# Peptides against a protein of PDB entry 2AUS, part 4

Target 1, 323 residues: chain A of PDB entry 2AUS
Amino acid sequence: ADIKREVIVKDDKAETNPKWGFPPDKRPIELHIQYGVINLDKPPGPTSHEVVAWIKRILNLEKAGHGGTLDPKVSGVLPVALERATRVVQALLPAGKEYVALMHLHGDVPEDKIRAVMKEFEGEIIQRPPLRSAVKRRLRTRKVYYIEILEIDGRDVLFRVGVEAGTYIRSLIHHIGLALGVGAHMAELRRTRSGPFKEDETLVTLHDLVDYYHFWKEDGIEEYIRKAIQPMEKAVEHLPKIWIKDSAVAAVAHGANLTVPGIVKLNAGIKKGDLVAIMTLKDELVALGKAMMSTQEMIERSKGIAVDVEKVFMPRDWYPKLW

## One batch from the design tools (peptide; made by RFdiffusion4, then SolubleMPNN)

Design b1_p17_6_s2
Fold by OpenDDE base, seed 4:
Structure b1_p17_6_s2 (fold): chain B 323 residues (1-323), chain A 17 residues (1-17)
Amino acid sequence: as target 1 above (323 residues)
Amino acid sequence: SERKELEELKEEWDRAT
C-alpha cells in the first residue's frame, strides 16, 4: 500500500471550480456518513458480518459492507464502508494485509533456527485454501512481503507479517511448524493493516461508535463521529488514480466510460486491466473502473476509452454537465 | 428507547466477545 506512485501531468493548465462537488474534508456530516468508511477494531468473537450488522444498527444505516472477512476469533482492522460508499470494499479486497500472529510451536527449537526458517517464508509461498473457505481449493501462490519476529519466548513466537490478499496465516504457521520439524499452530491473530487502513488514531471500537453517535444525536457534537468515519477516498489511496477534468466528471458520474481527453493527470505504472480510481481535481472519488490502456498509452493517445467504468460513487448532480 | 436498544446491543457484544 505504501508504494508512492509517480503522478504524470497531461494538462498543467486544468483548473477546478471550487463551487462544484464535495471534497472529502468539506462534506456535511450526513453526507460524510453516506460516503464514509469506518476503520473498525473488530473484537474477537463475532463474525465480520455480525459486526457490520451492529454498525448499521448503531448508526441507523440501510447498507454497509466490509473490506475483507476476519474470522470470529481474529481481532483488529476491519474497514466497514457505509451506505453509498459500500461498494468501495471492492478496492480493499485485493489490498495487502498485515497481521500480528502468535505461533505456538509443538516442540523446542533453537531461536536461530526459528529465525532462519521464518525468513525462508518471505516471498512466494504455495498455499491451499482451508476446507471451510468458499474459495475453490486450488493450489495458489501468495506473496509474503515481510516477516518480522517481534518476540520469541520458548515455544511462543510473536511476529508481524505482511501478505498478499487471501494469504491464510493459519496455513502459513502450519507450514512454518512443518519446516521447523516440530509442528505449530496459530494461538492468536490480529489484523493490523488492510491496505490504507492501519492501527492509528482512526481505529475505533464499537463502543466508541456508540458513544460518538450519542454525542452527535443528543449533544449536537458531530466532531467525534466525523473523526470516527473516514471519507471513502481513504479506501482507494492504494489504487492507481486518474484525475479528470471538471467537464468529464458529470459524464463519468452518469456511467460513461472515461476517454483520454478527460484525463488531467494520472499515476505511473497503470497496466491494461488494472483496477483504477477515477478522481476529480479535488481528490473526490468519481468511480472505480478497469484500465483499458496503460499509463503510457493514456499519455501518447489523443482519443479512445481509457477506463471502463464499473462502479460509480459520485452523485450525478455534484458537477454540471459541460457537454 | 434508542438508548435501551444500544444497551441491549452492548450486552450482545459482551456475550459474543
Scores: peptide ipSAE 0.137, ipTM 0.813, DockQ to the pose 0.903
Fold by OpenDDE base, seed 5:
Order: structure tokens, then C-alpha cells, then sequence
Structure b1_p17_6_s2 (fold): chain B 323 residues (1-323), chain A 17 residues (1-17)
């Protein structure tokens, strides 16, 4: 998620009309909720689906979706996209995750050996999906970005781990235990990050949401519920972005593909086939789509389809039709 | 009514956790 992407400017003279659109920080509370994502602290016990259903009941919502399943016993960061933002979860599902895990060893192992072996699990690992996974039990490679040992207390190893989406920490711990020669199991797991969502001041409980909703509905205090809900644009911060002219926004909002002339600026390192966020010059999410060109091709070409638009988020009326 | 439903929901959570 922390990949700093260079921004390449294609049109340095492009301006935006301040009267058009609704920037993420300037949405009325009802509109903010309609285009919101909650950074939920999922409690241990309930399924991610039950928690999403509860949020819908609390906030009187018709639709919501989560940014990647947590097992019932797993707590922590669960992004929940609301209403019109619901489908932004497609950007979060493939995003990297961080966990804090407690591994219990089934035998005594010298600390130096624990540290040495766990460091060898940084990088590419081969995993087998668990039996309860709806995914076909094919061996798959996953990336472990980092392992940070936080504490070693005898047979208990507390560690932070950054992983590619769909890495099974339980399977990682099992393999570490095998490599140590004593075996191990996952005693506890908390997700501390899901792409751009982390443990920070935006993390809220189900109890917080109830209280904040009451403060809004009963007392007219919108501040708490406003802070508890992030703009949907937060959910795409980790994606490569393409910023477009005001004149291109309405066309894309109608489901037209983005053509090269509509591009004002873009991130470096876009490849053909990448999921990209199409943004206004006010950092509003217009749509998600598939890049049909590389960054270099989008710079060098004067015409052609840059992005195949897969999902529009922006309403059709936020920007005028200028075509 | 809405408050009561939210209290019942909190109780559902407390039983599930």
C-alpha cells in the first residue's frame, strides 16, 4: 500500500471548476455516508458478513460490502464500504494486509534459531489453501513482505507480518513450526492493516458507530459519524491513479472509456491490465477500470482507449456534459 | 423503537463475541 508512485503531468495548464463535483472533504453528511467506507475494528466472534449486516442495520443502509474476509476469531481492520461505494471493495480485496500474530511453538527452540528461521520466510512462500476455503486447493505462491518479531516469551512468538492478499497466516505459522522442527500453531491473530486502512484514529467499533449515529439523529451532531466514515477515495489510495479533465468526467461517469486526450496527469508504472482509479482534479473517484495502455503509452500517444471503465462511482450529474 | 432495536443489536454482538 505504501508504494509512492511518481505523478507525471501531461497537461500542466489544466484547471478545474470549483463549482463542479463534491470533493471528498466537502460532501454533505448524507452524501458522505452514501460514498463512505468505515475502517471497522471487527470484534472476535462474528463473521465478517454478520458485522456488515449489523452495520447496515445501525446506519439504515440497503447495501454494504467488506474489503476482505476476516475469520470469526480474527479481530481488527475490516474496511466496510457503504451504499454507492459498496463496489470499491474490489480495490481492497487484492491489497496487501498486515497482521499481528501470536504463534505458539510445540517445543523449546533457542531464540536465535526462531529469529533466523522466521527471517527466511520473508519473500515468496508456497501455500496450500485451508480446507474451509471456497478456493480450489491449488498450491499458490504468496509474498511475505516483512516479518517483524515483536516479542519472544518461551514458546510464544508475537510478530507483525505484511503479506500479499490471500496469504494464510495459519499456514505460514504451520510452515515456520515445521522449519523449526517442533511444530507450531496460531494462538491469536489480529489484522492491523488492509491496504490503505490501518490501526489509526479512523478505526471505530460497532459500539462507536451506534453512539455516533445516535448523536447525529437525536442530537443533530454530525461530527462523530462524519469522522467515523472515510470517503470512498480512501479505498483507492493504494491504486495507480489517472486524473482527467473536467470535460472528460461526465463521459466517464456515463460509462464511456477514458481516452488519452482526457488525461491531465497519471502515476508512473501503470501496466496494461492494471486496475486503475480514474480521478478528477479534485481527487474525486470517478471510476475504476482496466488500463489498456502503459503509463508510457498514455504519455506518448495522442489518441486511443487508455482505460476500459469497469465500474463507475460518480453520479452522472456532478459534472456537466462537455462533449 | 430504533433505540431498542440498537440495544437488542448490542446484545446480539455481546453474545457473538
Amino acid sequence: as target 1 above (323 residues)
Amino acid sequence: SERKELEELKEEWDRAT
Scores: peptide ipSAE 0.126, ipTM 0.808, DockQ to the pose 0.910
Fold by OpenDDE base, seed 3:
Structure b1_p17_6_s2 (fold): chain B 323 residues (1-323), chain A 17 residues (1-17)
Amino acid sequence: as target 1 above (323 residues)
Amino acid sequence: SERKELEELKEEWDRAT
């Protein structure tokens, strides 16, 4: 999520009409909710699906979806995309994750050896998906970005870990325990990050949502519920972006593929096949799609399909049809 | 009432947590 991407300008004369669209900071509260994502602090106990069902009841919503399953016993960061934003969770599924884990060792190990062995698990690891996973049980590589030991108390090791999507922390702890020679198990797990969503001022509980919805509906105070819901654009901050002309927005909002002439600016390092976010010049999410060209091809070419549009988010009427 | 539905929801949470 923290990769700063260079922005390459293709059309420096492109302007945007301030009367068109609804920038993330200018949405009326009802529209903000329709295009929202909650950074939920999931409690331990319920499934991620039960929690999504509860949010739908609290906020009187027809649709919602989560940005990656947490096990029932696992707490912490669960992005929940609302209503029209529900499909934005597809951008969060491949995003990196961070956890704080408590590992319990099955024997005594010197602290220096614990630290040395855990450092060796930074980088590429081989994992087999657990039986409970819908994923085929084939051996696969996953990247561990970092391991930070927070505390060692005898046989209890508290650590922070940044991982590639679909890394199983329970399996990591099992392998660390094997490498230490004593065995280990996962005692506790909390997710502290899911892509652009982390433990910060935007993290809210189910109880907060009840109270904030009540303040809005009964007292007419929208401030709390507005702050508790992030714009859907937050869920794509980690993706490479392509910004398009106002004249291209309505076509993409109707499901047309993005052609090269519609591009105003784009991130460096887009490869063919990458998931990209198509944005307006006001940083509104129009659609997600698959890049059909590299960044370099999108700069050099005058024509052709730049992005195969897969998921439209923007309503068809926010921008006029200019064709 | 909306209040009663929220009370029932909290009771569902207390049973699930």
Scores: peptide ipSAE 0.114, ipTM 0.807, DockQ to the pose 0.766
Fold by OpenDDE base, seed 2:
Structure b1_p17_6_s2 (fold): chain B 323 residues (1-323), chain A 17 residues (1-17)
Amino acid sequence: as target 1 above (323 residues)
Amino acid sequence: SERKELEELKEEWDRAT
């Protein structure tokens, strides 16, 4: 998520009308909720689905969805997309994850050996999904981006781990224990990051949401509930972006594919087949789509379909029809 | 009242957690 992507400007004279759209920081509270994502601190105990059902009851919502399942016993960062933003979770499912894990060793191992062996698990690992997973139990590779040992206390090893989506930390710990020769199990697990969502000032509990909703409805204080909900644009922060002309926004909002003439600026390194976010010049999310061209092709070509639009988020009336 | 419903909801959740 922290990879700064270069921005290539294709049209340096493109302006945006300030009267059109609703920038993320200018949405009325009701509209902010309709296009919101909560950075929820999921408690241990309930399933991710139960927690989403609770949020819907607390906030009187028709629909919501989560950015990737946490097991019942696992706490921490669970992005929950609200109402009209619900489908933005598809951008979060493939995103990298970070965890803090407590591994308990089944025997005594020198600290130097623990550190050496755990470092060997950085990179590509082979995993089989657990029996409880809806995923077919086929062997697959997953990337471990980093392992940071935080503390070693005898047989207890506290560590931070960055992983590719769908890496099983329980299975990683089991394999580390086998490599150490003593065996190990996962004692505790907390998710500290899910793509652009992390442990920061935006992390809120279910208790916070109840209290903040009460302050809004009974006391007329919007500030707390407004801060507790992130704009849906946060959920696409890690994706490559394409910014489009005001004249292209309404067409894309109606489900038309993005054509090359509509592009104002774009991130470097887009490949054909990548998931991309289509943005206005006010950084509003219009749609998610599949890149049909590379960044280089989008620069060099004067025409053609740049993005196959898969999911529209923006209402059709925020920008005028200019076709 | 909406307040009472939110308090009852919080208690229901605390019992389920």
Scores: peptide ipSAE 0.116, ipTM 0.802, DockQ to the pose 0.650

## One batch from the design tools (peptide; made by RFdiffusion4, then SolubleMPNN)

Design b1_p18_8_s4
Fold by OpenDDE base, seed 4:
Structure b1_p18_8_s4 (fold): chain B 323 residues (1-323), chain A 18 residues (1-18)
Amino acid sequence: as target 1 above (323 residues)
Amino acid sequence: SKEEEYRKKSKEILEELK
């Protein structure tokens, strides 16, 4: 998520009408909820699906989805996309994750050896998915982006780890324990990041959501529930973006593919097959799609399909049809 | 050692994935 993507401008004269659309910061509270994502602090105990069901009950919602399963015993950052934003979880599932883990060693190991061996697990590791995973139990590589040892207390090792999506921290700890020669197990695990969602002022509990919903419904105070729900655009901050002309928005909102003439600006480094976010010039999410061209091809070509539109989020009426 | 066995299996799998 921390990769600053360069923005390449194709049309520096493109303007946007301020009367069209609903920018993420200017949605009425009901509309904000319909296009919202909660940065939930999942408690230990319940499944991620149970927590999503509770949020739906608390907020009186028909639909919601989560940005990547946490095991029942695992706490921390669980993005929960609401109502019309539910499908934005597609952007979060492949996103990098960060955890704080407590590893318990089954024997005494010198601190210097612990530090040296754990550093060797930065980079590409081989993992076998656990039997309980819905993922085919094939050996696969996963990236460990970083390991930061926070504390070593005898046999207890507290560490921060950044990983590729679908890396199993329990399996990582098991392999570290084998490499140390003594064995190890995961004592505790908390997720501290899921793509753009982290432990910050936007992190809320289930109790906060109950209280904030009551403040809105009973007392007419919308401020708390508004702050507790992030705009769906937050859930795509880590994706490469393509910004489009006002004249192209309605067509994409109707499910038309994005063509090259509709592009105003785009991120560098888009490859064919990448998941991309199609944005308005007011940073509203129109759709998610697959890039059919690279950034370079989108710059050089005058015509053609730039993005195969897979998931439309924007309503059809926010922008006029200009064709 | 379990470490040597793990390192060996890891190499074998990395070679099969090339």
Scores: peptide ipSAE 0.017, ipTM 0.346, DockQ to the pose 0.010
Fold by OpenDDE base, seed 3:
Structure b1_p18_8_s4 (fold): chain B 323 residues (1-323), chain A 18 residues (1-18)
Amino acid sequence: as target 1 above (323 residues)
Amino acid sequence: SKEEEYRKKSKEILEELK
């Protein structure tokens, strides 16, 4: 999420009609909810699926999905995409995660040794998925981006860890415990980040959602529920983006692949096969797709399929057909 | 059914949230 991507302009004369579309900040409350993502503080106890079912009941929704499973006992950041935005969770699955973990050591270890050994786990680690995982139990590499020790109290080690998607913190703690020679287990775990979603002013509880929905439905106060729901575009902030002409929007919204002539600007460093977000010039999410060209090829070529469109989000009527 | 048990638990927790 923290990778600053350069923006390369291909067409500096491209304009957008202000009457077309619904920019993320200008959606009526009902439309905002239909294209929303909640930065939920998942409580410990329920499954991620149970919590999604409760959100659907609280907000009277037909569909919702979460941006990556938290175990029942794990609390913290669970992005929940709503209604027409439900499929945007696919952008969050590959995103980096941050956790705060409490590790309990099974023996006494000097603090200096704890710090030294934990620092060695920054970088690539070998993990085996747990038995209960739907993922085939093959050894795989995962990246640990950073480990920050917050507190050491005897055998209890509180630390922050940034990891590649699908890194198992329980397995990391087990390996740290083995490296320390005493063994260890995970006592507590909280997720503090999932891609662009973090612990900030947008983090809301299930109780907040109940209250905010009632304030809207009973008292006519939409402000709280509006703030509690992020636009779906938040869920793609970490992806490479391609911005398209107004004339290309309706075609992509109908499921047509993005062709090179439709591109106005794009992020640097797109590779063939990357997941990319197709955006309007008003920063509205049109679709997610697979890049069929690199950034360089999209600049140099005059024609061809730039993006294989996989998931359309924008309604077909927000922009006119100009073909 | 497991689905009825999950519905029951989900209802109980929603009642505890109220």
Scores: peptide ipSAE 0.018, ipTM 0.524, DockQ to the pose 0.049
Fold by OpenDDE base, seed 1:
Parts: C-alpha cells; sequence; structure tokens
Structure b1_p18_8_s4 (fold): chain B 323 residues (1-323), chain A 18 residues (1-18)
C-alpha cells in the first residue's frame, strides 16, 4: 500500500467541469454510504461472513462484501464494502497484509537464535494451504516482506509481519518452530493492515456502527456515521491509477473500454495485465480494469485499448454522454 | 449522556444480532 507511484501528465491542459460527478468529499450522506467502505475492527469469534451480515442489519443495507476473510478467532482490520461499492473488495483481495502474531514455542530457545532464525524467513517462503482454504492444496511461494519482533518473553514471541496476500501466518509459525528445532504454534493473531486500511482513527467496531447509525437516524447527527465510512476510493489507493478526461467518463461508466485518447495522467510502472483504477480528474473511481498496455505504451501510442474495463462503479448519469 | 444511552442500546442490539 505504501508504494509511492510517480504521476505522468499526458495532457496538462485538461480541465474538469465542477458541475459533473460527486467527488468523495461532496457526497450526501446517503450517497456516501452507497459508495462506502468500513474499516471494521472484526471481533474474535464470528466469521467474516457473519460480521458482514450484522453490518447489513445494523445499517439497513441490501448488499455488502469484505476485503479478505479473517478466520473466526482472528481480530482486526476487515474492510467491508457497502452497497454499490461492494465489488471494490476485488482491489483488496490481492493487496498485502500485515499481522501481529503471538507465537508460542514448544521448547526453550536462546533469544539471539530466535531473532536470527526469524530474520531468515524474510523473503520467499514455500507454503501448503490449510484444509479449510478454498484454494487448492498445492505448494506455492509467498513473500514475507518483513518480520519485526516486538517482544520475546521466554517461549512467547510477539511479532509484526508484512506478507503477500494469501500467506498463512499459522503455517509460517509452524515452519519457524521447525527451524528452531522445538516446534511452535500460533497462540494469537490480529490483522493490522489490509492494503490501504490499517489501525488508525478510521478503525471502528460493530458497537460504534450501531451507535453512529442511531445518532443519524434518531438524532439527525450524520457526522459520526460519515466518519465511520470511508469513500470507496480509499479501497483503490494502493492500485496504479489512470485519470481520464470528462468526455471519456460517461463511456467508461457505460462499460466501454478505456482508449488511449481518454487519458489525462497516469501512474508510472503500469504493466500489461495489472489491475488499475480508472479515475476522474476529481479523484472519483469510475471503474476497475486490466491494463492492456504499459505506462510507456499509453504515453507513446495515439490510439488503442489502454484498459479492459472489468467492473464499473460510477453511475451512468454523473457525467454527460458526449458520443 | 446520549452516547452512554446509545452504547447501552448498541450492546442490546448486538446481542440480538448474534
Amino acid sequence: as target 1 above (323 residues)
Amino acid sequence: SKEEEYRKKSKEILEELK
């Protein structure tokens, strides 16, 4: 999520009409909810699906979806996309994750050896998915981006770990325990990040959501529920972006592929096949799609399909049809 | 406070939703 992406401007004269669209900061509360994502602190106990069902009941919603399953016993950051934003979770599934884990060792190991061995698990690891995973149980590689030991108390090791999506921390701890020669198990696990969502002031509980919904519905106070819900654009902050002309927005909102002439600015380092966010000049999410060109090709070419549009989010009427 | 009242109601509603 912390990848700083350079912005390349292709058309420095492109302007946007302030009368068109609804920028994330200017959405009425009802529209904000329709295009919202909650940074939920999932409690331990319930499944991620049960928690989504509760949010739907609490907020009187027809649809919602989560940005990657947490096990019942696992707490912490669970992005929950609401209503028209529900499918934005597709951007969060491949995003990196961070956890704080408590590992319990099955024997005594010197602290220096614990630190040395855990550092060796930074990088590429081989994992077998657990039986409960919907993923076929084949050996696969995953990246461990970093391991930060927070505390060592005898046989208990508290650590922060940044990982590629679909890395199993329980399996990592098992392998660390084997490498230490004593064995280990995962005692506790909390997810502290899911892509752009982290433990910050935007993290809310199910209790907070009940309270904030009642403040709005019974007292007419929308401030709390507005702050508790992030705009769907937050859920794509970690993706490479392409910003398009006002004249291209309606076509993309109707499901047309993005062509090169519609591009105003774009992030550097886009590769063919990358998931990209198509944005307006007001930073509104129009659609998600697959890049059909690199950044360099999108700069150099005058025509062609830049993005194969996979999922539209913007309503068709926010921008005028100009074709 | 209204907040304390809603915290109480919140707990009751969450118990009904489980």
Scores: peptide ipSAE 0.000, ipTM 0.383, DockQ to the pose 0.947
Fold by OpenDDE base, seed 2:
Structure b1_p18_8_s4 (fold): chain B 323 residues (1-323), chain A 18 residues (1-18)
Amino acid sequence: as target 1 above (323 residues)
Amino acid sequence: SKEEEYRKKSKEILEELK
């Protein structure tokens, strides 16, 4: 999520009509909720599915989905996409994750050895999925992006870890314990990041959501519930983006593929096969799709399918049909 | 306070959801 992607402008004269669409910051509260994502602080105890069911009851919603399962005992960052935004979770499932973990060692190990061995687990690691995983128990490689030791207190090691999606921290700790020669287990785990969602001022509890919903429904105060829900566009901040002309928006909103003439600007480094976000010039999410061209091909070509549109989010009536 | 009343209701609602 922290990789600043260069923006290449293809059409510097392209303007947008301020009367069309609903920019993320200008949605009425009901529409904001319909296209919202909650940065939830999941409590320890319930499953991620139970928490999503509770949010649906609290906020009187028909649909919601989460951006990646946390085990019952695991707390922290759980993005929950609401109503019409529910399917934006597909952008979050493959996103990198960060955790803070407490590892308990089963024997005494010198601090210098702990630090040296844990650093060896940065990079590619071999993991086997746990027994309760819906994934076939085949050996797979996963990337550990970084390990930061926060504290060592005797046999207790507190550390921050950045990992590829679907890395099992419990399995990582087990392997670290074996490498240290004493064994180890995961005592505590908290997720501190899921793609663009992190521990910041947008992180809210289930209690906050109950309180904020009551402030809106009973007292008419929308400010708190508005701040507690992020626009769905937050859930695609980590993806490469393609910004399109106003004249192309309605076609894409009807499920048409994006063609090269519709592109105004785009991120550098898009490869064929990448998941991309199609945006308006007002930074509204129109659709998610698969890149059919690289960034370079989208610049050099005058025609052709740039993006195979897989999932439309924008309503068909926000922009006029100009074709 | 209204906030304490809402927190109490919040806790009751979350207990009924368990």
Scores: peptide ipSAE 0.027, ipTM 0.568, DockQ to the pose 0.881

